# Peptides against a protein of PDB entry 1LOE: the designs that were tried, part 74

Target 1, 181 residues: chain A of PDB entry 1LOE
Amino acid sequence: TETTSFSITKFGPDQQNLIFQGDGYTTKERLTLTKAVRNTVGRALYSSPIHIWDSKTGNVANFVTSFTFVIDAPNSYNVADGFTFFIAPVDTKPQTGGGYLGVFNSKDYDKTSQTVAVEFDTFYNTAWDPSNGDRHIGIDVNSIKSINTKSWKLQNGKEANVVIAFNAATNVLTVSLTYPN
Target 2, 181 residues: chain A of PDB entry 1LOE as posed
Amino acid sequence: TETTSFSITKFGPDQQNLIFQGDGYTTKERLTLTKAVRNTVGRALYSSPIHIWDSKTGNVANFVTSFTFVIDAPNSYNVADGFTFFIAPVDTKPQTGGGYLGVFNSKDYDKTSQTVAVEFDTFYNTAWDPSNGDRHIGIDVNSIKSINTKSWALQNGKEANVVIAFNAATNVLTVSLTYPN

## One batch from the design tools (peptide; made by RFdiffusion4, then SolubleMPNN)

Design b2_p21_2_s2 (from b2_p21_2, 6 letters changed)
Fold by OpenDDE base, seed 4:
Structure b2_p21_2_s2 (fold): chain B 181 residues (1-181), chain A 21 residues (1-21)
Amino acid sequence: as target 1 above (181 residues)
Amino acid sequence: SDGYVSISASNSFSSVLDLTE
């Protein structure tokens, strides 16, 4: 079977294996997606395309990804809009900001987006988010309206460890988040 | 995309409610 892997332990000022979009940049060995500035979107793409399915057989690859992220909001009582890990077409560009997280454009299912995302959503959008109003982790398939969600307690300024795994045989995407410190 | 995708991260920041469709 074909296997592809990569690891980034530190981010440098000239990070050749990332494509920065919007306000995304690297500084002090960190990747920063957005500053706390009104109506901003920042994204970073791994520069090498990943072969995720076999065009001949249609088989989808298994994958596991792990990362650490920090949301450091200036006001812990009012945090918008969220962090997102996503898989999208190679030529993907920033989409609608705000509650659409820079990844989607609609709450309606749009197969043309060809985007799967795991959102760490810090702001309740009444039109599509879970009605309990909780900050949440969501799995998004071609829509900002998650197909599944779980309540999540943001620890502002703390490092969250995330593991995302996809099992193609079972068609199950697993998300784990911990605050180890 | 013929089996190739981009692995990515995104963030957005807003101080106001977003318009919805």
Scores: peptide ipSAE 0.425, ipTM 0.762, DockQ to the pose 0.171
Fold by OpenDDE base, seed 2:
Structure b2_p21_2_s2 (fold): chain B 181 residues (1-181), chain A 21 residues (1-21)
Amino acid sequence: as target 1 above (181 residues)
Amino acid sequence: SDGYVSISASNSFSSVLDLTE
């Protein structure tokens, strides 16, 4: 089977293996998705297309990804939407609708979008988010309305370690988030 | 089919990310 792997520990100013969309950019060897203003969308795509689903055999690839992130959303003065890790078709474009995390544009399931995301959601959208209003991690399949969620206590400005793994044989996606420090 | 693995943010103040796979 085909295998693709990559690692980015320091993001350079001319990072060759990333495609930046919207307000995404690199600074101080880190990837920054948005500027510190409202109504912005930033994305970064791994530049090489990944063969995830084989149309001939129907096989779906396993994958494991890990990353460290920091969200700056000071206290409750302003509550921003959050961000996603996502997989989408090669012609994917930033989506600007508020609350859709730059990836989706509807709470209705749309199989033609072929988009899967893990959301780290810091804003309660009453139309689709869990009714308890908690910040949460969600698994999104072809919709901003998550198929599964778990409450998440954001530690503002702290580094979170994330591991996302998909087992194609069992069709199980796992997400782990920890604050080691 | 082919796809992209990527990260996005919307209406966030700041998101900083390090990626490995």
Scores: peptide ipSAE 0.034, ipTM 0.563, DockQ to the pose 0.107
Fold by OpenDDE base, seed 3:
Structure b2_p21_2_s2 (fold): chain B 181 residues (1-181), chain A 21 residues (1-21)
Amino acid sequence: as target 1 above (181 residues)
Amino acid sequence: SDGYVSISASNSFSSVLDLTE
């Protein structure tokens, strides 16, 4: 049995434990994934690989992750796609397809991607998003088409607190989002 | 594969990983 923990409370210009991809960068001690322009992708990966699944024993790790974020998206139709927290193989690369949140490249299930994501989706993609058109939180497994979603009322410009927990014994991923202020 | 993965981060980020080996 092994337990690994890490915390990043401030994001500096030389953040050694993060790998920045695309337009991801830090400013004013915050992580910024994209520039305020269309058709941009930015990602930040924890630089040390984490052993989530053991092929020899079949064991899967439990984890709890928390973070805060701010989104400015007053208009539902003229904004970016949102962002995602994701777990992917160490050699994961940014994906540039529109609506795929920089992580996926298809709505078809692709087990070879080995990617799990929690999306915070602010743009309605008719091809795969929930038909009600609501901004939503989604759980994505090897596809941009979520296996489960929940409508999310964005508080524009406010800090949201997120907790994501995975229980391997129950195979349940839990997502909690609150606006404390 | 032993399932080593990378995790993205957004703003203040904290993670606890429990390996059940």
Scores: peptide ipSAE 0.030, ipTM 0.503, DockQ to the pose 0.532; fails the geometry check
Fold by OpenDDE base, seed 1:
Structure b2_p21_2_s2 (fold): chain B 181 residues (1-181), chain A 21 residues (1-21)
Amino acid sequence: as target 1 above (181 residues)
Amino acid sequence: SDGYVSISASNSFSSVLDLTE
């Protein structure tokens, strides 16, 4: 069995195992993807490619990842646009901002995107988001229009603990979010 | 790309109008 793992506890000023894109940077031992500046996108890529699919056998790897994130918006009533965990081709570049979260370009399914994302979406986009208008967690496959969503109560300025697991045998992606504080 | 991917995080920010005001 082949296993790959990595962990980042503190983010330093010279974080060699991350590739920063857009406005992403490190400060005070934290990774900051965006400041509260309109029309900005920030991304961070783990610098080492991860082998999750075997082209010879067709087997897909299981994986589990955990992280903590904070959204600290200046106005809790109008928070845009969201945080996203995603897997994409190694040459991935920032995509459309705003409601596309810097990860996608369309609500139409586009297999050439080759991107799977877990979105923590703070803003309702009427063209593709769930009609109830709730902030939500979504699973996105090659489209900003989620294949599944669940309402999520944002706690502005608080740390959210996230666990994402993929079971290759069942093809099920599981997302858990907790606010421990 | 032959089974290799990048593990990544992204965030976007845009100003919105607070319609509750």
Scores: peptide ipSAE 0.442, ipTM 0.771, DockQ to the pose 0.152

Design b2_p21_2_s3 (from b2_p21_2, 6 letters changed)
Fold by OpenDDE base, seed 4:
Structure b2_p21_2_s3 (fold): chain B 181 residues (1-181), chain A 21 residues (1-21)
Amino acid sequence: as target 1 above (181 residues)
Amino acid sequence: SDGYKSISASNSFSSVLDLTE
C-alpha cells in the first residue's frame, strides 16, 4: 500500500514546498492567497504531486486532509468570492477569477479540467450558485457549478477548521467545517 | 491522467465587487 503524508504547521518566507501562483504568498507564518483587492487571484500548490490513482490497477487512493483557514474581509457584508481547496493536474495554472475562484472556467462540465474542488463560496453568482443566495460549501467536479452544496455561515476573521476525506471504496467525499473558537 | 495531482488552495476577488464599501 502506497501512502503519502505531509503536514505544515507554520508557513515561512522560504516555504519551498509550496508553489505560489497569482497573488499567493506567505506572511506572518500564514499562507495568504489574496488581499482584499478587486480582480485578484491567489493560489498555492503543494510542490510534491500526489499519486491518487494507479493506472495499472485502476485503484483510487483514499485521502484525508485537514486545514484551518481564515477569511478576513474588510467588510463582513462584502467578502468577495471565497476560498477553495482543490485537486488538479500537476501543471495547473490560475483559471478564471471572480466567481470561478481561480479554479474553473465554466459552469458546464468539462472533463478536461480534471479538477475537484471544495469551495467555501462567499458570493452568490446567479448563473450557477444555489438559488437561496446563501454562502455555501460546495463540491465542484470539473465545473464551478457544484454537484452538491450546503449553506454555511461565514464568521469573518475567525479560524475555520476543515476536514476533507475521500473514501474510494464508497466514492464519497466528506467535508466538515467547524468554528471551534 | 497519469494518476498524479496537485493539492492546492485558491481564492479570488471579483473585479466588479467594491470590497471597501
Scores: peptide ipSAE 0.338, ipTM 0.697, DockQ to the pose 0.155
Fold by OpenDDE base, seed 2:
Structure b2_p21_2_s3 (fold): chain B 181 residues (1-181), chain A 21 residues (1-21)
Amino acid sequence: as target 1 above (181 residues)
Amino acid sequence: SDGYKSISASNSFSSVLDLTE
């Protein structure tokens, strides 16, 4: 078994194992993707390529990822777009299209993108989001249009705990989000 | 989209991947 693991307990200004893209940066030991301004996108990538799929055997890695995040908006009812946790090819670049969360560029399924994301989406895009208009968690496979979603009640300014687990044997991705405080 | 927000991850992020060969 090939195991890849990393843990960041403090986001420093010279974080060696992260690649920052767009407006992403670290401050006060936190990773900040965007500030409260319009038309901004920021990303951070783990700096080392990971072996998640073996082309020879066809095996896919199991993984568990955990983190906490805060969305803080001046207007609790209009908080712009959300963000994603994503896995993409090593040459991945930020995408600037509105509503695509900096990762995708189409609602059409494109297997060549080789991108999987868990979205924490705070804006209703009528063209691809669930019709109930709820803020939601989504699983995105090669498209901004999620293959599965669940309504999520954002607590503005509060820390959310996230666990994302993938079981390769069952091909099941599990996402949990809690507000412990 | 419309509106403003800041998105920040706190100082805890971990990943473990296991690939059977």
Scores: peptide ipSAE 0.451, ipTM 0.870, DockQ to the pose 0.126
Fold by OpenDDE base, seed 1:
Structure b2_p21_2_s3 (fold): chain B 181 residues (1-181), chain A 21 residues (1-21)
Amino acid sequence: as target 1 above (181 residues)
Amino acid sequence: SDGYKSISASNSFSSVLDLTE
């Protein structure tokens, strides 16, 4: 069985295994995707592509990833727009900002996107978000309109621990988020 | 697709609204 793994515990000023896009950068051993500046998008790509699907055999890989993120917004009452973990083509570039999270361009399903995302969405967009208006975790497949969502209570400025696992046999993506502090 | 993908993170910031005023 082919296995690929990587780990980044500290982010340095010359982080060779990351490709920064938009406003993304490293400072104080942290990866900062955006500052609190209107209409900005920041992204970071792991520089080495991963082989998740074998075109010859049709096999799809299982994977598990874990990370910690912090959203520290100047106003905790109404925050836009969110954080996203995503898997996309190797030549992916920043997409539409705002409610599209820099990852998608439409609420309509677009197979050419070839993008799967886990969104941690802090802002309610009436056109596609769950009608209850809650901040939420969403699973997005080729569209900003999630195929499934779960309400999520943002703790502004606190570290969130996330685990994302994919089971290829069942085609189930599992997301867990905890605030240990 | 050839089966290779990029693992990535993204963040978007558009506005902060204060409706408490």
Scores: peptide ipSAE 0.443, ipTM 0.769, DockQ to the pose 0.155
Fold by OpenDDE base, seed 5:
Structure b2_p21_2_s3 (fold): chain B 181 residues (1-181), chain A 21 residues (1-21)
Amino acid sequence: as target 1 above (181 residues)
Amino acid sequence: SDGYKSISASNSFSSVLDLTE
Protein backbone atom coordinates (compact mmCIF):
# COMPACT_ATOMS: atom_id res chain seq x y z
CA THR B 1 0.00 0.00 0.00
CA GLU B 2 1.24 3.45 -0.94
CA THR B 3 0.40 6.00 1.72
CA THR B 4 0.54 9.74 1.19
CA SER B 5 -0.11 12.07 4.07
CA PHE B 6 0.44 15.66 5.04
CA SER B 7 -0.66 18.00 7.76
CA ILE B 8 -0.47 21.76 8.00
CA THR B 9 -1.17 23.05 11.48
CA LYS B 10 0.24 26.52 10.98
CA PHE B 11 0.10 28.36 7.70
CA GLY B 12 3.29 30.33 7.31
CA PRO B 13 4.10 33.25 5.06
CA ASP B 14 6.25 31.02 2.89
CA GLN B 15 4.41 27.74 2.88
CA GLN B 16 6.57 25.56 0.68
CA ASN B 17 4.10 22.72 0.32
CA LEU B 18 1.35 24.91 -1.09
CA ILE B 19 0.91 26.49 -4.49
CA PHE B 20 -1.10 29.67 -4.37
CA GLN B 21 -3.28 30.75 -7.26
CA GLY B 22 -5.20 33.94 -7.77
CA ASP B 23 -5.87 35.74 -4.53
CA GLY B 24 -4.98 32.83 -2.29
CA TYR B 25 -2.39 33.63 0.36
CA THR B 26 -1.38 33.11 3.96
CA THR B 27 -1.52 35.68 6.70
CA LYS B 28 -1.48 35.52 10.46
CA GLU B 29 -1.03 31.76 10.32
CA ARG B 30 -4.21 31.35 8.28
CA LEU B 31 -4.82 30.31 4.69
CA THR B 32 -7.01 32.88 3.00
CA LEU B 33 -8.67 32.14 -0.33
CA THR B 34 -10.29 35.49 -0.97
CA LYS B 35 -10.07 39.03 0.21
CA ALA B 36 -13.20 40.80 1.28
CA VAL B 37 -13.64 42.40 -2.12
CA ARG B 38 -15.71 41.71 -5.22
CA ASN B 39 -14.87 39.36 -8.04
CA THR B 40 -11.95 37.46 -6.61
CA VAL B 41 -10.81 33.89 -7.03
CA GLY B 42 -8.21 32.26 -4.86
CA ARG B 43 -6.94 28.72 -4.70
CA ALA B 44 -4.32 26.77 -2.83
CA LEU B 45 -2.95 23.46 -4.04
CA TYR B 46 -0.88 20.89 -2.30
CA SER B 47 2.44 21.25 -4.07
CA SER B 48 3.19 17.56 -4.52
CA PRO B 49 1.20 15.48 -6.97
CA ILE B 50 -0.82 12.80 -5.24
CA HIS B 51 -1.16 9.30 -6.61
CA ILE B 52 -4.90 8.80 -6.39
CA TRP B 53 -5.34 6.36 -9.26
CA ASP B 54 -3.16 3.56 -10.58
CA SER B 55 -3.55 3.09 -14.31
CA LYS B 56 -1.95 -0.32 -14.21
CA THR B 57 -4.24 -1.89 -11.63
CA GLY B 58 -7.16 0.49 -11.86
CA ASN B 59 -7.11 0.94 -8.11
CA VAL B 60 -8.30 4.20 -6.63
CA ALA B 61 -7.03 5.57 -3.35
CA ASN B 62 -9.00 5.83 -0.18
CA PHE B 63 -8.60 9.16 1.52
CA VAL B 64 -9.61 11.20 4.52
CA THR B 65 -9.20 14.97 4.54
CA SER B 66 -9.99 17.24 7.43
CA PHE B 67 -9.84 20.99 7.83
CA THR B 68 -11.42 23.95 9.49
CA PHE B 69 -12.71 27.04 7.75
CA VAL B 70 -14.24 30.39 8.48
CA ILE B 71 -16.48 32.40 6.23
CA ASP B 72 -16.62 35.96 7.43
CA ALA B 73 -18.91 38.30 5.54
CA PRO B 74 -19.90 41.84 6.47
CA ASN B 75 -23.40 41.11 5.22
CA SER B 76 -24.74 37.82 6.49
CA TYR B 77 -27.53 37.91 3.92
CA ASN B 78 -25.20 38.23 0.94
CA VAL B 79 -21.92 36.43 1.38
CA ALA B 80 -21.11 36.05 -2.30
CA ASP B 81 -20.20 32.60 -3.52
CA GLY B 82 -18.70 29.80 -1.48
CA PHE B 83 -15.64 27.64 -1.90
CA THR B 84 -14.59 24.08 -2.62
CA PHE B 85 -12.26 21.35 -1.62
CA PHE B 86 -11.22 19.83 -4.92
CA ILE B 87 -9.07 17.29 -6.68
CA ALA B 88 -7.92 18.14 -10.19
CA PRO B 89 -5.10 17.47 -12.65
CA VAL B 90 -1.62 18.59 -11.68
CA ASP B 91 -1.57 21.45 -14.16
CA THR B 92 -4.91 22.82 -13.00
CA LYS B 93 -5.45 26.57 -13.15
CA PRO B 94 -8.21 28.77 -11.80
CA GLN B 95 -11.42 28.37 -13.75
CA THR B 96 -14.56 30.49 -13.89
CA GLY B 97 -15.28 32.50 -10.79
CA GLY B 98 -18.52 33.47 -9.15
CA GLY B 99 -20.99 30.64 -9.03
CA TYR B 100 -18.50 28.31 -10.66
CA LEU B 101 -16.30 28.73 -7.58
CA GLY B 102 -13.11 28.94 -9.60
CA VAL B 103 -13.05 25.22 -10.34
CA PHE B 104 -15.60 24.64 -13.11
CA ASN B 105 -16.73 26.28 -16.33
CA SER B 106 -20.09 24.67 -17.00
CA LYS B 107 -23.11 23.01 -15.49
CA ASP B 108 -22.87 20.44 -18.24
CA TYR B 109 -20.90 17.31 -17.49
CA ASP B 110 -17.39 17.67 -18.90
CA LYS B 111 -15.21 14.61 -18.53
CA THR B 112 -12.18 16.58 -19.68
CA SER B 113 -12.38 18.61 -16.48
CA GLN B 114 -11.23 15.61 -14.44
CA THR B 115 -12.27 17.50 -11.34
CA VAL B 116 -14.07 16.36 -8.22
CA ALA B 117 -15.09 18.95 -5.68
CA VAL B 118 -16.95 19.30 -2.44
CA GLU B 119 -18.61 22.67 -2.53
CA PHE B 120 -19.65 24.81 0.36
CA ASP B 121 -22.01 27.00 -1.58
CA THR B 122 -23.44 30.14 -0.07
CA PHE B 123 -25.20 31.51 -3.14
CA TYR B 124 -28.23 30.22 -5.02
CA ASN B 125 -27.62 29.97 -8.75
CA THR B 126 -30.99 29.29 -10.32
CA ALA B 127 -29.52 27.47 -13.28
CA TRP B 128 -27.99 24.59 -11.33
CA ASP B 129 -28.42 24.81 -7.55
CA PRO B 130 -31.10 23.02 -5.51
CA SER B 131 -34.46 24.65 -6.02
CA ASN B 132 -35.04 25.30 -2.33
CA GLY B 133 -32.46 28.07 -2.50
CA ASP B 134 -30.67 26.94 0.64
CA ARG B 135 -26.99 27.32 1.23
CA HIS B 136 -25.66 23.84 0.80
CA ILE B 137 -22.87 21.34 0.65
CA GLY B 138 -22.55 19.62 -2.69
CA ILE B 139 -20.55 16.92 -4.39
CA ASP B 140 -19.45 17.99 -7.85
CA VAL B 141 -18.08 15.66 -10.50
CA ASN B 142 -16.90 17.37 -13.68
CA SER B 143 -19.67 19.93 -13.32
CA ILE B 144 -20.75 22.74 -11.03
CA LYS B 145 -24.13 21.03 -10.93
CA SER B 146 -23.84 18.78 -7.91
CA ILE B 147 -24.69 15.11 -8.04
CA ASN B 148 -25.89 15.40 -4.46
CA THR B 149 -26.49 18.22 -2.00
CA LYS B 150 -27.50 18.88 1.57
CA SER B 151 -28.70 22.09 3.15
CA TRP B 152 -26.19 23.81 5.39
CA LYS B 153 -26.73 26.60 7.87
CA LEU B 154 -23.82 29.00 7.66
CA GLN B 155 -22.63 30.49 10.90
CA ASN B 156 -20.98 33.67 9.76
CA GLY B 157 -17.58 34.20 11.31
CA LYS B 158 -17.53 30.86 13.12
CA GLU B 159 -15.14 27.98 12.68
CA ALA B 160 -16.51 24.91 10.96
CA ASN B 161 -14.90 21.50 11.12
CA VAL B 162 -14.99 19.44 7.94
CA VAL B 163 -14.17 15.82 7.28
CA ILE B 164 -14.22 14.41 3.76
CA ALA B 165 -13.69 10.70 3.30
CA PHE B 166 -13.68 8.49 0.23
CA ASN B 167 -14.02 4.73 0.22
CA ALA B 168 -12.80 3.36 -3.09
CA ALA B 169 -14.27 -0.09 -2.56
CA THR B 170 -17.79 1.26 -2.19
CA ASN B 171 -17.28 4.40 -4.29
CA VAL B 172 -18.84 6.45 -1.51
CA LEU B 173 -17.78 9.96 -0.60
CA THR B 174 -18.87 11.26 2.78
CA VAL B 175 -18.83 14.83 4.04
CA SER B 176 -19.39 16.02 7.56
CA LEU B 177 -19.53 19.58 8.81
CA THR B 178 -19.93 20.73 12.39
CA TYR B 179 -19.70 23.92 14.36
CA PRO B 180 -18.10 22.78 17.60
CA ASN B 181 -18.37 26.12 19.37
CA SER A 1 -23.20 37.81 -6.72
CA ASP A 2 -22.39 41.33 -5.64
CA GLY A 3 -21.44 40.24 -2.16
CA TYR A 4 -18.02 39.65 -0.74
CA LYS A 5 -16.41 37.80 2.11
CA SER A 6 -13.22 36.36 3.44
CA ILE A 7 -12.71 32.62 3.33
CA SER A 8 -9.93 31.11 5.35
CA ALA A 9 -8.71 27.90 6.84
CA SER A 10 -8.61 28.76 10.50
CA ASN A 11 -5.91 26.48 11.83
CA SER A 12 -5.23 23.21 10.08
CA PHE A 13 -5.52 21.03 7.01
CA SER A 14 -4.64 17.38 6.84
CA SER A 15 -5.04 14.54 4.39
CA VAL A 16 -4.24 10.85 4.29
CA LEU A 17 -4.43 8.74 1.14
CA ASP A 18 -3.99 5.00 0.84
CA LEU A 19 -3.57 3.35 -2.53
CA THR A 20 -3.36 -0.40 -2.77
CA GLU A 21 -0.88 -1.48 -5.40
Scores: peptide ipSAE 0.459, ipTM 0.880, DockQ to the pose 0.119; fails the geometry check

Design b2_p21_2_s4 (from b2_p21_2, 6 letters changed)
Fold by OpenDDE base, seed 2:
Structure b2_p21_2_s4 (fold): chain B 181 residues (1-181), chain A 21 residues (1-21)
Amino acid sequence: as target 1 above (181 residues)
Amino acid sequence: SDGYKSISASNSFSSELDLTE
């Protein structure tokens, strides 16, 4: 059995285990992904690739990840597209298409993307988001168009605790978001 | 590198693309 684990309690100004892309950076011991300026993308990759699938045996890894994030989106207009946790090929690069969270480039399913994301979406894109227009959590597989979504009531400026777990045996990804304060 | 993936986070602030179904 192979097991990989890591934790980042505080984000330093010279965080060596992160690869920053676009406007991603650290400040005040926090990871910041956006400057809240239009036409920008910010990303941060864990510097060590994770062995999630064994090509020889076909085994897929279980994983559990937890993090805390804050979104400041006081209204639904003129706000960033949202935040996403994602798993992608090691050579992944920022995507600049509008509304794609810096990760995807199409609402169509593209197996070659090899990307799975959990989105915390704060901007309604009529072409692919749930028609009710709610802010939502989505599970994205090789497309910005989520395979599953759930309405999410943002507590503006408050810390959200997230747990994402994947069970390889059942092929089920679970997402939990709570506001403890 | 097959089987190895990058764990990451991302955010964007951009205009909606004019896409048609």
Scores: peptide ipSAE 0.409, ipTM 0.760, DockQ to the pose 0.161
Fold by OpenDDE base, seed 1:
Structure b2_p21_2_s4 (fold): chain B 181 residues (1-181), chain A 21 residues (1-21)
Amino acid sequence: as target 1 above (181 residues)
Amino acid sequence: SDGYKSISASNSFSSELDLTE
């Protein structure tokens, strides 16, 4: 069995295992994807590609990832647009900002995107988001329009603990989010 | 695809917008 793992507990200014795109950067302790500057996109890619699919056998890998994130918006009532964990082609570049989260370009399914994302969406986009208008967690496959969503209550400025797991045998992606504080 | 992908994080910020695309 082939296994790949990585862990980053503190982020440094010379973080060699991350590729920064857009406005993403590190301090001595934290990774910051965006500052609270209107119309910005920031991304960070792990520098080593992950082998998740075997072209010879067709087998797909299981994976588990955990992380914490903080959204600290100037206005807790009106927060746009969200945080995203995603898996994309190795040559991926920033995509459309705003409601597309810098990851997608369309609500239409586009297999050429080859991108799976877990969105933590803070802004209601009427064209594709759940009609109840709730902030939500979404599973996105080759489209900003989620295949499944769950309402999520943002705690502005608080650390969220996230676990994302994929079971290849069942083809199920699970997401958990907790606010311990 | 050759089976290799990039693990990534992204954030988009565009606060103070009306409820529009």
Scores: peptide ipSAE 0.415, ipTM 0.753, DockQ to the pose 0.165
Fold by OpenDDE base, seed 3:
Structure b2_p21_2_s4 (fold): chain B 181 residues (1-181), chain A 21 residues (1-21)
Amino acid sequence: as target 1 above (181 residues)
Amino acid sequence: SDGYKSISASNSFSSELDLTE
């Protein structure tokens, strides 16, 4: 069994194992994806691709990832679109369409995107977000329109611990978010 | 794809896209 693992507990000013796109950068040991300016996108890619699909056997890898993030969103109307963890083709480029989290470019399913994302969405887009208007966690497969969502109560400025796990045998992606403090 | 993917994080700050136009 092939296994790939990595860990970044603190982000340095010259984080060599990350590829920054758009306004993504590191400061004060944190990865910052936004300049808090409208019409901006920030992304960071791990510099080493991960082998999640075996072209010879067709097998898909299991994976588990964990991270901590902080969002400052004191109100629900004048805020960024949110944060997303995503897995995409190696040559993925930032997408500038509004509301698409810098990852997608359509609410329509597009298999050519080859992208799976877990969104932590802080802005209600009436065209595709859950109608209750809640901030939410979403699982996105080749579209900003999530295949599944769950309401998420943001604790403003607090560290959220996230665990994302994929079981290839069951084809189930699980997401957990907790606020330990 | 040959099965290799990039693990990434992203965000955006933009106005809602009006898809009803």
Scores: peptide ipSAE 0.397, ipTM 0.749, DockQ to the pose 0.167
Fold by OpenDDE base, seed 4:
Structure b2_p21_2_s4 (fold): chain B 181 residues (1-181), chain A 21 residues (1-21)
Amino acid sequence: as target 1 above (181 residues)
Amino acid sequence: SDGYKSISASNSFSSELDLTE
């Protein structure tokens, strides 16, 4: 079995293995996707494409990724739209901002998107988000309307530890989030 | 797709009124 692995422990000013889009950049050893500014989208792509399925056999790869993220909003009552981990085509470009998180363009399923995302959504969009209005973790497949969600309590300014794993044999994607501090 | 994807992160901040609804 082929295995590809990478790790980034610190982000530097010359982080050449990342492709920055929109307002994304690195500073103080952190990846900063956006500042808390209206009408802003920031993205960062790992510069090396990941081989996730074999075109000859059709086999899909397992994967496990772990990362930490911080949402540090200037006002805990105004946190804007949220953060997203996503897997998309190699030539992906920023998509619609706001509630679409810069990743999608529609709540309708669109296979041409070829995008799977785990959203950490901090804004309630009536048109597609869970009706309870909670901030939530969502799994998005070719649509901003999540196929599954779970309520999530944002701790503003705190580091969240995330593990995302996909088991190809069972076709199950698991997401865990903890605040260790 | 040819089996290759980009691993990525994104965020966004809306205006006062989220017009995407």
Scores: peptide ipSAE 0.360, ipTM 0.712, DockQ to the pose 0.170

Design b2_p21_3_s1 (from b2_p21_3 with E11S N14S W15V)
Fold by OpenDDE base, seed 4:
Structure b2_p21_3_s1 (fold): chain B 181 residues (1-181), chain A 21 residues (1-21)
Amino acid sequence: as target 1 above (181 residues)
Amino acid sequence: AIGFSATGPTSIVSVSFSSTL
């Protein structure tokens, strides 16, 4: 059994266990992925590789992640584009911005992406998002077009608590989001 | 690799992760 675990309750100015990409940085003890500007992609990766797939045995790791995020847009009615928690190859680099959330490059399934993301999507893209136009949580596998979505009501400027769990035995990914305040 | 990616104003306050293989 191989176990990997980390926890960050305050993000320091020299957070050595993160790799910052694009506009991502730390400030005021938080990880600031992006600011409220156009054409921005901000990412942060855990610096140590995580072994979640064993090609020899075929085993896939169980995992649980929890995090608290804040989306604070200057106008709560015009919020774009969102963010993801994602899993990708170790050499992953920022991808297409905007509605692709810096993680994907296509709405078409691309196995070479090797990327799974849970998106918190605040902007409706007609070409791939749910037709109801709601802000939503989505599960993305090798495509920005989610395999499953659920409507989510953004509380601008408020802390949201998220838990994402994956059970390898059942191949089920669960996502929960709450606003405690 | 695991991480976060955003194209809109987003901050992460805290994070924890645990995996078992």
Scores: peptide ipSAE 0.826, ipTM 0.978, DockQ to the pose 0.945
Fold by OpenDDE base, seed 5:
Structure b2_p21_3_s1 (fold): chain B 181 residues (1-181), chain A 21 residues (1-21)
Amino acid sequence: as target 1 above (181 residues)
Amino acid sequence: AIGFSATGPTSIVSVSFSSTL
């Protein structure tokens, strides 16, 4: 059995176990993916490779991640575009910005992207988002068009707690989001 | 690789991860 775990409760100015991409950086002990500016993509990757799939046996890892995030937009009514927790190839680089969240390039299924993301989408893109226009959590597999979504009410400036768990035996990914305060 | 990606104002306060293969 291969196990991998890490925890970061305070992000340092030179966080050695993260790879920063685009405009991502740390400040005030937090990971700032992006600031409230246009045309920005910010990403951060765990620097150590995570073995999720064993090509020899076909086994897929179980995993759980918990994180706390804050979206603090200048205007709570106009928030774009959101963020993701994602899994991608080790050499992953920032992709299309805006509604593609820096992680995808198309709403068409593209197996070559080899990317799974849980999106926290704050902006309605007519071409692929749920028609109700709600901010939402989505599960994205090789496409920005989610395979499943659920409405989520953003509390601007507040800390949200997220738990994402994957059970390889059942192939079920679960997502929980709460605002404790 | 695992990580976060954002195109809007977003900060991560803390994170933990665990996997078993």
Scores: peptide ipSAE 0.830, ipTM 0.978, DockQ to the pose 0.948
Fold by OpenDDE base, seed 2:
Structure b2_p21_3_s1 (fold): chain B 181 residues (1-181), chain A 21 residues (1-21)
Amino acid sequence: as target 1 above (181 residues)
Amino acid sequence: AIGFSATGPTSIVSVSFSSTL
C-alpha cells in the first residue's frame, strides 16, 4: 500500500510544496491561480510526484480531495473561463486558450494525454460545452469536452467547498460543491 | 502530477488530498 497525503490551509509567500506555472502565485494566504485579466493561465502543482496508477499491476489509487475556492469576477454576468482540479503527467505544462482552462488543447479524445480534470466552467464554449449554456461542473477525461456535466450556479465572490473522490474499485468519480453561506 | 489550473479569476483558499494505491 502506497499512501500520499497533504493539506494546505494557508498558502504562504514561499509555498515550497507547490510548483507555480503561468501566472499562479500566492497572496494573502491564498493561491491565486489567475487574476481578472484576459488571456492568462495560472496553475499550481503539488511538488511531490503522486503515484496514481501502477503500470506493473494496473492498480489505480483511490483518492479524495477537498478544497475551497473563490471566483471573484469584476462582472458577475460575464465570467470567463473557470478553473480545474486536474491530474496529469509530471511534465504537464500550461496550455493556451481560455476555454481549455489551461489543461487541454482539443475537444478530441486523446488517450495519450493521460489527463483527468474536474472543471468548474464559467464560460460557454459552443464547440464543446453543454448546449444549455449553463455554468457547470464537468468531468474531463483526455478532452476538454466533458464526459459528464452538471449545472452549477456561481456565487461570485463567495467561498465554495468542493469534495472530489475517486473509487478505483467501481471506477466512479464523485464531485460535490456547496456554498456554506 | 495533481494541481489546479485556471483561466479566469480564481483563488484557492485551502486544499487537502489523500490517495491510497
Scores: peptide ipSAE 0.813, ipTM 0.976, DockQ to the pose 0.931
Fold by OpenDDE base, seed 3:
Structure b2_p21_3_s1 (fold): chain B 181 residues (1-181), chain A 21 residues (1-21)
Amino acid sequence: as target 1 above (181 residues)
Amino acid sequence: AIGFSATGPTSIVSVSFSSTL
């Protein structure tokens, strides 16, 4: 078996194990993906490649990630567009269009994208989002159009704790989100 | 690659990751 792990509890000004893309940067020991500015994309990648799939055996890794995030928008009633935790090819680059969350570029399924994302979507896009218009968590496989979603109530400015786990044997991805306070 | 991507105001406070292949 091959195991890989990393943990970052404080993001430094020279965080060597991250690759920053777009407007992503670190400040005050946090990773700031984007500020409240229109038409911005911010990303950060773990600098070391993670072996998720073994082409020889066909095995897929089990994984678990936990993180704490804060969305602090100037207007809590109008927040766009959200963020993702994602897995993509090593040469992945930021994508434009706010509704695509910097990861995708189409609602059409594209298996060549090889991209899986858990979205925390704060803006309703009529073309692909759940019709109830709720802010939501979504599981995105090779498309911004989620294969499954769950409504989520944003607490603006508050820390949210997330756990994402993938079981390769069952092919099940689980997501939990809690506001401890 | 594994990472985070945002188009709205978002900060990550902490992260941990573990995988087993």
Scores: peptide ipSAE 0.825, ipTM 0.978, DockQ to the pose 0.930

